Peptides against a protein of PDB entry 5IXI. Designs and how they scored, part 114

Target 1, 141 residues: chain A of PDB entry 5IXI
Amino acid sequence: TPLLDASSLEYLFAQGQYDLVKCLAPIRDPKTEQDGHDIENECLGMAVLAISHYAMMKKMQLPELPKDISYKRYIPETLNKSIRQRNLLTRMRINNVFKDFLKEFNNKTICDSSVSTHDLKVKYLATLETLTKHYGAEIFE

## One batch from the design tools (peptide; made by RFdiffusion4, then SolubleMPNN)

Design b2_p26_5_s1 (from b2_p26_5, 11 letters changed)
Fold by OpenDDE base, seed 2:
Structure b2_p26_5_s1 (fold): chain B 141 residues (1-141), chain A 26 residues (1-26)
Amino acid sequence: as target 1 above (141 residues)
Amino acid sequence: MLKELEDDLLRFSRAKEVFKKFISDL
């Protein structure tokens, strides 16, 4: 696999976010019902990484983020549509769990300076490669 | 996988465990 300089990594990270959300890099087909849930959970994890990266780049603390911040703009559009079709209580639960984890992740991982923006980009792209059908093959294979 | 990439991924192990606990009941 090729080594990526900082500019290349930044480009791939930005493009990867766009490709995931716009479904240009479609997520893989689930093998089982549980695999489907795992894929959705990983997508929500991708949203946490993307939001945390944004906050770090803007030097923003969680209270400074918009109160209406959510996973909706950071997950595949197909998954977002699926979630919107679920009942209100389920959507509320997903939203609450997501926000709770986002806070926890920032408090215990970001704030202790154990993770850099570089680390977030690497984790994002590595996860993207495993989540999607063919994306990243030229980089990670 | 490159050694540097593997090391970077290991830094997320703690956060990943916490995440799984939060989302496990969904």
Scores: peptide ipSAE 0.034, ipTM 0.610, DockQ to the pose 0.073; fails the geometry check
Fold by OpenDDE base, seed 1:
Structure b2_p26_5_s1 (fold): chain B 141 residues (1-141), chain A 26 residues (1-26)
Amino acid sequence: as target 1 above (141 residues)
Amino acid sequence: MLKELEDDLLRFSRAKEVFKKFISDL
């Protein structure tokens, strides 16, 4: 990834989140069924990064976050629609695993490693490049 | 199908270690 100044990084991070959720930067097409699951997991990972960044910016702990802060607002809309069509058990498992992952990520990665919001933005944009079809070609290539 | 999803989610839950290492290398 290229070296970006703070202002450019902040802008690209905000725009990248919007583009991912709104599918303006569409996720890559899965090559196999397993690849599709991997893509979904990466999207959930992106949600963890985004929520963690949000929490850090607001100086809030996870229990203090609003109840509506979930992966649903931080993943591609197409994926969110797909998840909502799955059975209750599947949705519960996705939600539970996501919550557990978010908690562990916060405790063991953010808190223990002194990770900054800057680091989260860099990781987010780097992942976004690999996850989407053509995003960042003019910036990271 | 559900079992495969469970396995994928389990792998996802372990990804923090990869993320932590990646961030540490920045």
Scores: peptide ipSAE 0.032, ipTM 0.613, DockQ to the pose 0.252
Fold by OpenDDE base, seed 5:
Structure b2_p26_5_s1 (fold): chain B 141 residues (1-141), chain A 26 residues (1-26)
Amino acid sequence: as target 1 above (141 residues)
Amino acid sequence: MLKELEDDLLRFSRAKEVFKKFISDL
């Protein structure tokens, strides 16, 4: 399989983020209730990757990020609307788990310098391919 | 891409551990 150069990877990563959030690359249909939860969790994971990549590119630590940073702008708009309609306790739980995950991910994965921005792009695109219906098949096959 | 992807994904061992720990609470 061919290798992607830096320019190609950068383009695909940026476009992939846009396509996921705008639902141009729609997420796959859940097979079970648990599968639906797994899909949502993966979307939240995608948000962590995107935010971490942003922070690394700006050479910012987590506390230096804008205070309004959240998963809301980094997940599919349809999922965000769904979450907003859930009860307060559920939304609080999601928010707390996400913040803890983001913090721990940066502390234990990003800060040890074992993972680069290149790695984050690759992981993002790989997850996007499995999460969506048809995205990226021509690239990863 | 597959071989390149496999090599890059090996660097996410700790990331997977963290991910499963926290996201499982959802």
Scores: peptide ipSAE 0.027, ipTM 0.607, DockQ to the pose 0.072
Fold by OpenDDE base, seed 4:
Structure b2_p26_5_s1 (fold): chain B 141 residues (1-141), chain A 26 residues (1-26)
Amino acid sequence: as target 1 above (141 residues)
Amino acid sequence: MLKELEDDLLRFSRAKEVFKKFISDL
């Protein structure tokens, strides 16, 4: 795989986030019901990566993040719409699990593993490739 | 359906371990 310099990686990461959220790089079609759930979980995972990257760039600890931080800004708009159509209990559960995951991820993965913003961008783009329909085919040859 | 959703959410919450391993392998 080609090596990307810091500037190129920064650009691709920013563009990738935009493309995912705006569904310009649409998520792949699920092959099964379980595959659909896995896709949703991957999207939520990417939201964790994006938020963690943001926090690191701002040199913010989790307690300093907005109390109402959520996945809504960082997942595909189609998925966000789907989640909003689910019942209140389900939405509450998704939100709670997401917040717990984000907290645990930052405490145990970011801090303990000394993960860098570079690592987060690489993981984000790698996941984006597998999650979407032919995203970055020219770059990830 | 409810149980399946809960299982999916649980799997999501455990995904950090896989990611930690991924980062460690870099």
Scores: peptide ipSAE 0.033, ipTM 0.607, DockQ to the pose 0.280

Design b2_p26_5_s2 (from b2_p26_5, 13 letters changed)
Fold by OpenDDE base, seed 4:
Structure b2_p26_5_s2 (fold): chain B 141 residues (1-141), chain A 26 residues (1-26)
Amino acid sequence: as target 1 above (141 residues)
Amino acid sequence: SEKEKKEEELRFSNAKKVFKDFISSL
């Protein structure tokens, strides 16, 4: 469909990132404490997608990625503020889990080239629909 | 406390599972 062509996806992906980070598309309310953790983890996953897409677009390889890459600018600002309020050990563990995930995922995207930028954009937008309150599913119809 | 440690370990264990599921559903 026209909404799924390369140009449209590029636009929607960029806009979706902005909407998620700026909380214009707010994340859904957690049903339980564990659901809240799952939401946060999916947000971190979204950060991995965004960073990996960026790296692929810049034709960067895994060793070329900055050692201090962070999720901070790729997750909802509200969540970022929440994480900053947690104790140092928890924040360190979150960082470590994220970095390990990013490294593993980048092997599939950058090193193995088994995942395309197109795949990342589709996954990002699809996840955005389930993660947020009112992000439209009509995009994929 | 030990209870808090167990909760933290479970939390981060679940996080890895979520990431695994996230990738597999790509």
Scores: peptide ipSAE 0.338, ipTM 0.831, DockQ to the pose 0.518
Fold by OpenDDE base, seed 3:
Structure b2_p26_5_s2 (fold): chain B 141 residues (1-141), chain A 26 residues (1-26)
Amino acid sequence: as target 1 above (141 residues)
Amino acid sequence: SEKEKKEEELRFSNAKKVFKDFISSL
């Protein structure tokens, strides 16, 4: 929760994405089955933040993004492998929920401009602290 | 399995709630 300047936030945001996807900052162990589902859903939320930030930096609207936009390269590799092992219907539903969420969020970020890239970085890093086991422990000790 | 279907529907219903809460914090 320390105060970070813009340069520090930019660096930590980039590194945090890498650490989450590569599982260098592993996601926390679920306390219950429902907690496990919540963790997965928050990971999908993290993907929306990452994609939205990318789109805003490139000044691209949702229709201009690749048609095959997906959460796959923006979530932990272990979770991605797990989702790939689920049945087709479940995977389709996950994709639909994600795309609907991304579409809705696009209005707040690109269209209405009510959310800035700064807000996205702060939310991403804050969520990363609660979502992972020991992220930030070395920095915030 | 009807039990599994109900659990899955609840799961995805909860997902929408999680996403709503997630973006409302911004």
Scores: peptide ipSAE 0.341, ipTM 0.834, DockQ to the pose 0.558
Fold by OpenDDE base, seed 2:
Structure b2_p26_5_s2 (fold): chain B 141 residues (1-141), chain A 26 residues (1-26)
Amino acid sequence: as target 1 above (141 residues)
Amino acid sequence: SEKEKKEEELRFSNAKKVFKDFISSL
């Protein structure tokens, strides 16, 4: 396992976000229907991490973020397409759950400063390793 | 359908749990 300095970690975090969204690091195959739902929910969690990291880096409070903030540009494109195919009520509920999650997490990041940007990058990359098929093996093995 | 609503309710209930666990890991 290579030792990553701050610059390397920042690079891998940025590249990891791109790889996840563009499906260059494809998400793992679900073992069951419930596993599929868990994968989707963790992808939404990854979106919260990415947005929170952005907000912290820009020293922005949650109300200062765009009102139309969404998970759409922070999750795999394949998943985004899948969600868009679901009915309106389901999509609205997903949006509400996500916004509530983001709001709750914001209290632990910007408000309480319990979580640092470093913590977010580590969690993101660690989750990316387990969420995708092959990504991160050379980093965490 | 009512059956679909119950299944969806369970799905979103599980989502909240996953999110809670996700945050707790930090």
Scores: peptide ipSAE 0.342, ipTM 0.834, DockQ to the pose 0.553
Fold by OpenDDE base, seed 5:
Structure b2_p26_5_s2 (fold): chain B 141 residues (1-141), chain A 26 residues (1-26)
Amino acid sequence: as target 1 above (141 residues)
Amino acid sequence: SEKEKKEEELRFSNAKKVFKDFISSL
């Protein structure tokens, strides 16, 4: 795995977020129904990483983040559209699970600082490579 | 249906595990 300097990593992280959300790096096709759920959950995880990175860079705690914080702006647009078409109860549960995940992750990032912004970028890009069809092979090879 | 409800409960239960594994793999 090649070592990326801070500037390169920051650039790739920003571009990766854009590519994921705009579906320029499309997510892989699910092999099973459960695989589809895993893909969605990893996308929600990517949203948590992106939000947490933003919060850490701005030195903000969770209460200082927007009250209507959501995964919607941080997941693939195609997935967001799919979720919007699901029934209300399902959407509510997705929101609750996401919020719980964000709270739990906050303890490791903003509160305890056991996870750095560097770690977040690396995890984001590594996950992006496995989550999408063609992205990022040269980043870690 | 009750079957669909059980499947959804399992799905969201698994989601919590996936999230936990996700952050633990950092």
Scores: peptide ipSAE 0.343, ipTM 0.834, DockQ to the pose 0.536

Design b2_p26_5_s3 (from b2_p26_5, 13 letters changed)
Fold by OpenDDE base, seed 4:
Structure b2_p26_5_s3 (fold): chain B 141 residues (1-141), chain A 26 residues (1-26)
Amino acid sequence: as target 1 above (141 residues)
Amino acid sequence: SAAEEKEEKLRFENAKEVFKKFVSDL
């Protein structure tokens, strides 16, 4: 379909990242405290997808990425602000979990070339539709 | 408290499993 051609997908992926980070596509309201944690973890997952996509496009492996790479630029600004207000130990744990996940994902997907940039864009957009209150038109019919 | 610390640690360990589920379809 026209919506799924390479050009359209690239555009939608870029726009989706912008909308998520800038909260133009706000994340859904949590139903419970655990649901809130799940939403945050999905946002961190979205950051992994975005970073991995960037790395693949630049043909860089994780060791070649900046050592201070973080989720901060790839999650909703509101969530980033919330995390910054948490205590140091909690923030350290979030960072460690994220970095460990990113490393594992990179080793399993990028290093093994088992996942394409196309796959990442599709997963990102599909997750965006369910993670946010309502993200534009349904992309995948 | 020690109990709160243990609970928080467990929460973050469980988060790794959520991540695995998140990308399992890839």
Scores: peptide ipSAE 0.245, ipTM 0.771, DockQ to the pose 0.505
Fold by OpenDDE base, seed 3:
Structure b2_p26_5_s3 (fold): chain B 141 residues (1-141), chain A 26 residues (1-26)
Amino acid sequence: as target 1 above (141 residues)
Amino acid sequence: SAAEEKEEKLRFENAKEVFKKFVSDL
């Protein structure tokens, strides 16, 4: 349960996005190989949240989103560099999974409005606290 | 290796389910 008001949440959400991408809030070290996979998938999920929030704020419909929309600007730069080094097939798989989920998720945000921008910010920041090393104070109970 | 490719294939087959759980509380 969030303790912050809407204005504080807006500020922290913007700063949190910057900190994650620029690795000012570095992602946690994986404990196992599977944990590493989970961390990467959570980062891709964070990208979906960020992009969906952007689309909602701009009141853009799904067809109005750029055709070449990508996770690249919304995940940690270190992870982006790692993905770029992987083989073509792997990169294609990542792109397909991401695009499919983004399309599906946008129905809940842009189309039927079952999810609000407030919900996205809360989920983003809550995940950021557990995904990264020592990020901020606990702002949720 | 073949084993590594098999593991990666399995990972991506389950990726959608992981994402669904990720946002299930929304």
Scores: peptide ipSAE 0.244, ipTM 0.781, DockQ to the pose 0.553
Fold by OpenDDE base, seed 5:
Structure b2_p26_5_s3 (fold): chain B 141 residues (1-141), chain A 26 residues (1-26)
Amino acid sequence: as target 1 above (141 residues)
Amino acid sequence: SAAEEKEEKLRFENAKEVFKKFVSDL
């Protein structure tokens, strides 16, 4: 459990986002259908963390973000392709749940200043360790 | 089918709780 300085954490966070989206750090294989749903939900959570971190760094509120804000750029490309193949109703539900989650997270966590950008980076990297097959063992062990 | 739609709806309602738990430890 090594303690990382701010610069190291910033670098690892940026690299982790790239690795997750580009599938250089591939997500783990689901053991069941429910496990698959959990993996997808965690990926959507990762998108919320990444977007919220971006907003905080730019000192932006949710209304100032692009109207077409989506999880699509912040989840594994393989998962994004899978979601695109699903029916319209399912895709609408995913979009709605994600937007509701992002709004709630912003209002109750970001706007209340209860969570820092540091906390978001730590949570993001810690989740990568469990979400992906081999990533991040050296960061928190 | 109607059963599939009901199951899908339940899944996404549960997803909200999963998201809350996901970030609650922050």
Scores: peptide ipSAE 0.244, ipTM 0.775, DockQ to the pose 0.536
Fold by OpenDDE base, seed 1:
Structure b2_p26_5_s3 (fold): chain B 141 residues (1-141), chain A 26 residues (1-26)
Amino acid sequence: as target 1 above (141 residues)
Amino acid sequence: SAAEEKEEKLRFENAKEVFKKFVSDL
């Protein structure tokens, strides 16, 4: 596994976010319906990582984040479109799950200062490699 | 249906467990 310097890691993290959202790095095909749900949940997790990283860089606490914080800008556009087609109750549940994820993550990692921005970038890129098709093979080998 | 509603709710609850595993590596 190559050792990435800070600048390289920052670049790859930013590019990885862009590639995921814009579907330039498409998510893997689900093997089953449950696998599809797992993929969506991982995407929500990726959004939590990205938002948490942003918050930490801006030195913002969770209560200081925008009240309308959403996963929408941090998940694949195809998934976002799919979610928008679902009924109101389902969309509300997804939103609640996401907010619960973010809150739990913030309480257990960010507030405890046990996780750095570096850790978030590494986790994001590592997950991106497994979540997407043939991405990042040269990053963590 | 009520059964579908309950199943969907269960799926979302299970999602939280997936998330816990997701962040366990941090």
Scores: peptide ipSAE 0.248, ipTM 0.775, DockQ to the pose 0.558; fails the geometry check

Design b2_p26_5_s4 (from b2_p26_5, 9 letters changed)
Fold by OpenDDE base, seed 1:
Structure b2_p26_5_s4 (fold): chain B 141 residues (1-141), chain A 26 residues (1-26)
Amino acid sequence: as target 1 above (141 residues)
Amino acid sequence: KEEEEKEDELRFSRAKEVFKKFVSDL
């Protein structure tokens, strides 16, 4: 397994976020419709990781984050466009799922002194590897 | 569409299971 120092990890984390959002690291192809929904939920999870990392870096609690915090800037642009085309009820439910996940994640991680920004970066990159087609295959080998 | 609503319900019911993977090793 390659040794990633703090600076390298920070770089890869930033690049990974960019690649995911810009679809330079395309998400894996769904094998079924259910798998497609799972992939979308994983993307929401990636948004939670990114937002939580940001909050921790800024020493902010969840209630201190912008009230209009959203997944929109942290998921693949193609998925964001797809979600915007869905009916209002579905969009509301997606938003509620995201908010609930963010709240739960905050309580279990941000409020837990045992979890660091380093841990979140590692988790993000590890998940990115499995979520996308061929990204980061050598990062943790 | 009823089919779409059923798919959404399944999607949202399984969301928690997907999210558990994000906290399992933290």
Scores: peptide ipSAE 0.471, ipTM 0.858, DockQ to the pose 0.694
Fold by OpenDDE base, seed 3:
Structure b2_p26_5_s4 (fold): chain B 141 residues (1-141), chain A 26 residues (1-26)
Amino acid sequence: as target 1 above (141 residues)
Amino acid sequence: KEEEEKEDELRFSRAKEVFKKFVSDL
């Protein structure tokens, strides 16, 4: 397993976020219908990682984050557009899933600091490799 | 529509399992 120094991780993490959102690193094709939904849930998880990293860098607690915090600008633009077209109940349920993820994750990252920003960058990039079609192959193989 | 509703229910019931993978090694 290749070792990445701090500067390399910082660069790749920033670029990875951009590539995911802008669909330059497109998400993988679903193998089944359920796999498609798992992929969407993983994208919500990626949003939680990105937001948690931001909060930690700013030394902010979860209540200090904007009240209208959302996954929208942290997931692929194509997925965001798709979600906006779904019915209100579905959109509310998706938002609830995201909020629950964020609250649970906050206990480990922001409240007790058991997880570092370094850990989040590694987890983000590792997940990005499996979530997208070909991204990150040279980094973790 | 009924099939889509069943698919949505399955999606949300499994969301917790997907997220567990995000915290399992942290």
Scores: peptide ipSAE 0.466, ipTM 0.857, DockQ to the pose 0.667
Fold by OpenDDE base, seed 5:
Structure b2_p26_5_s4 (fold): chain B 141 residues (1-141), chain A 26 residues (1-26)
Amino acid sequence: as target 1 above (141 residues)
Amino acid sequence: KEEEEKEDELRFSRAKEVFKKFVSDL
């Protein structure tokens, strides 16, 4: 794990979010159907990390976030489009899973632990490296 | 339709496992 100063980490975290959403760092191809499900769930996890980081930076708690908060703007655009094409029940369940994850993450990681914004950035970038096809060059430069 | 439902059930049943990994290593 390379040593990154605060400025470098901020840059990489911001760029990584942009690259993921805009599909500049495309997610890896699933090896199996199960792998495909895991990839999508990891993307939801990335959304939770990004939202939680934002909340911590603004010193906000989960109840203070907008009620209509969603994963939509925090996941790859291609995945977002795919989800929108799925049936209503599936979309509802995905939303519920995301909200449950966000709540659990907030309780167990943000409120009840010593997790910092630094930790979230590291986790985000580390996951991004394995989630996408070719991401990681900037971290090792 | 039944196949799609089974796939969804698998997806959602495994979601917690993925999310636990996000939480446990922080």
Scores: peptide ipSAE 0.466, ipTM 0.857, DockQ to the pose 0.761
Fold by OpenDDE base, seed 4:
Structure b2_p26_5_s4 (fold): chain B 141 residues (1-141), chain A 26 residues (1-26)
Amino acid sequence: as target 1 above (141 residues)
Amino acid sequence: KEEEEKEDELRFSRAKEVFKKFVSDL
């Protein structure tokens, strides 16, 4: 992987978040129905990364995060719209899965600080490359 | 409805596996 300075990585991370949410970097086409579910779960994971990064930058721990924290602003808008169309039980379960993941991830990133914001940005961009269609290939080649 | 329920159960049962990939390499 090529070397990226901190400022460049910060820029790419911010742009990557924007591109994912605004669907400028569209998520890959699912190969199967289960692959579609995996893609959605990866998007929730991307939300966890983004939120954790935000929290770390703000020196916030899990109890300090808003109680109504949500993945909605951190996933592709198309997926967000799709989730909104699903029944209440499904939406509740998605939210529970997300919150459980966030809680677990928070322990490693925010609480224990074993992972840096740099690590999160790298993971975010690396995952974004595989999650979306032809995004960032030149960055990590 | 039954098919949708099966899809949801499968989705949520595998969600943790996806999330583990986010943690394992950090």
Scores: peptide ipSAE 0.470, ipTM 0.857, DockQ to the pose 0.658

Design b2_p26_6_s1 (from b2_p26_6, 9 letters changed)
Fold by OpenDDE base, seed 3:
Structure b2_p26_6_s1 (fold): chain B 141 residues (1-141), chain A 26 residues (1-26)
Amino acid sequence: as target 1 above (141 residues)
Amino acid sequence: SPLEKIDEFFKSRNKEFYELIKELES
């Protein structure tokens, strides 16, 4: 696996977020129903990584983040539209799952300073490579 | 390592999420 310097990681991380949300790097096609659920969960995970990175850069704790924080700005626009078309109960449950996801991630990895912004960028780009069809084919491995 | 911790966390959440969605859509 090739090593990326700090400046390269910063650039690729910023561009990767834009490409994922704007669907310039489209997510892969699901092979099964379970795979479809996995893809959706991975997208929520990408939002957790992006938000956590933002919070750390701004030196904010999770409770200090805006109360209306959401995954909506950090997932593919196509997936966001799909979620908006689901029934109210499902949307509420997804919101709760995401909030719990973010909270638990912060408690287990961020609060004890065991994970850095560098680690978050690496994980984000690595996941982006597996989540999308052709993105980052020569960045890792 | 930090990356391993993140990976293990995501794996555990993925299993939980799958079971949750199955219940809601059934």
Scores: peptide ipSAE 0.388, ipTM 0.821, DockQ to the pose 0.561
Fold by OpenDDE base, seed 5:
Structure b2_p26_6_s1 (fold): chain B 141 residues (1-141), chain A 26 residues (1-26)
Amino acid sequence: as target 1 above (141 residues)
Amino acid sequence: SPLEKIDEFFKSRNKEFYELIKELES
């Protein structure tokens, strides 16, 4: 992994978030049904990383976050549209699982100070590279 | 390392989530 200065990492992380959500960096095509679910899970994971990073930067705890902060604003718009077309039960379960995912992630990785905002940016960009079709492989591995 | 910790956590949660969604949508 090449060394990136703080300013470069901040820029790449911000741009990567925008590109993922706006589908400027489109997610890869699924090869199987399981692969499709894996891609969706990775996108939800990206939302967890982004929200957790936001909370850390603002020095906020999860209960202090606005209610409108959910995976919907942090995943590709195409995927968000797909989820909205699913049945009510599925959407409810996705919301609940995501909330638990976010809560557990923060409790196990962030609250114990073992993971920094720097680590979250690196993980986000590395995952973005494998998740999308064309995102630069020259940044990480 | 922190990155490995994140990876391990995501692996466990993704498997659980996949099985749940698969059940609901099948």
Scores: peptide ipSAE 0.388, ipTM 0.825, DockQ to the pose 0.583
Fold by OpenDDE base, seed 2:
Structure b2_p26_6_s1 (fold): chain B 141 residues (1-141), chain A 26 residues (1-26)
Amino acid sequence: as target 1 above (141 residues)
Amino acid sequence: SPLEKIDEFFKSRNKEFYELIKELES
């Protein structure tokens, strides 16, 4: 695998986020119902990574983030549409679980200073390659 | 390593989402 300098990694991370959300790098087709669930979980995980990275870059704690922060702007638009079509109770539950996920990730991973923004970018791009159909950058093996 | 820590955390939390989504689809 090629060595990525900081600038290259930053560029790829930014572009990867855009491609995922705008479905320019479409998520892979589910092979089974369970696989579909796994794909949604991975997408929500990507949102956690992206938001956490944003918070770290802005040197903000989670309570300092905008109150309307959610997974919606950090997942594929197709998935966002799917979730928004579900009933209110379902959406509330998803929101609650996601917020808990984000909070716990911050407490157990970010706050202990063991994970850097660099690590988040690497994880994001690595997951993106496995999650999407046509994002064959082969940066991480 | 940091990457391993992230992976392990995600594996544990994905179970919660999996159960939720499974319930919602039923």
Scores: peptide ipSAE 0.385, ipTM 0.827, DockQ to the pose 0.507
Fold by OpenDDE base, seed 1:
Structure b2_p26_6_s1 (fold): chain B 141 residues (1-141), chain A 26 residues (1-26)
Amino acid sequence: as target 1 above (141 residues)
Amino acid sequence: SPLEKIDEFFKSRNKEFYELIKELES
């Protein structure tokens, strides 16, 4: 297996985001109700990684991000539709939990400069491989 | 390592989020 250079990693990261959101790389089928919740949580985690990467690349603080930057644009479209069908209270809580998730991630990993955009791409692709059915994105360093 | 730090963070948040979603859908 070949070592991925910076340009290749950037390409695969961008393609992976597109494939996940557009369900070209469909998420795995839940085996149980708990597994379904785990999958949903993993998708929200993927959104955190993607948004954090975006913010770092644009040198923007989280409060400076556009209002339309939310999990809705960074999770599988099928999951987004599912969430939209839930009641208002549930959707509000999901939004709040995601906001806290993103904020805490930024404070504990990004702000201390311990995590780079490179690390985020690697984690994203590695998680994508385990989250989806037949997506093979192996990262070698 | 940075990757381990990310993994540890997600493991912690996964548990919290699961408990919340389970509560909301019950």
Scores: peptide ipSAE 0.387, ipTM 0.824, DockQ to the pose 0.545

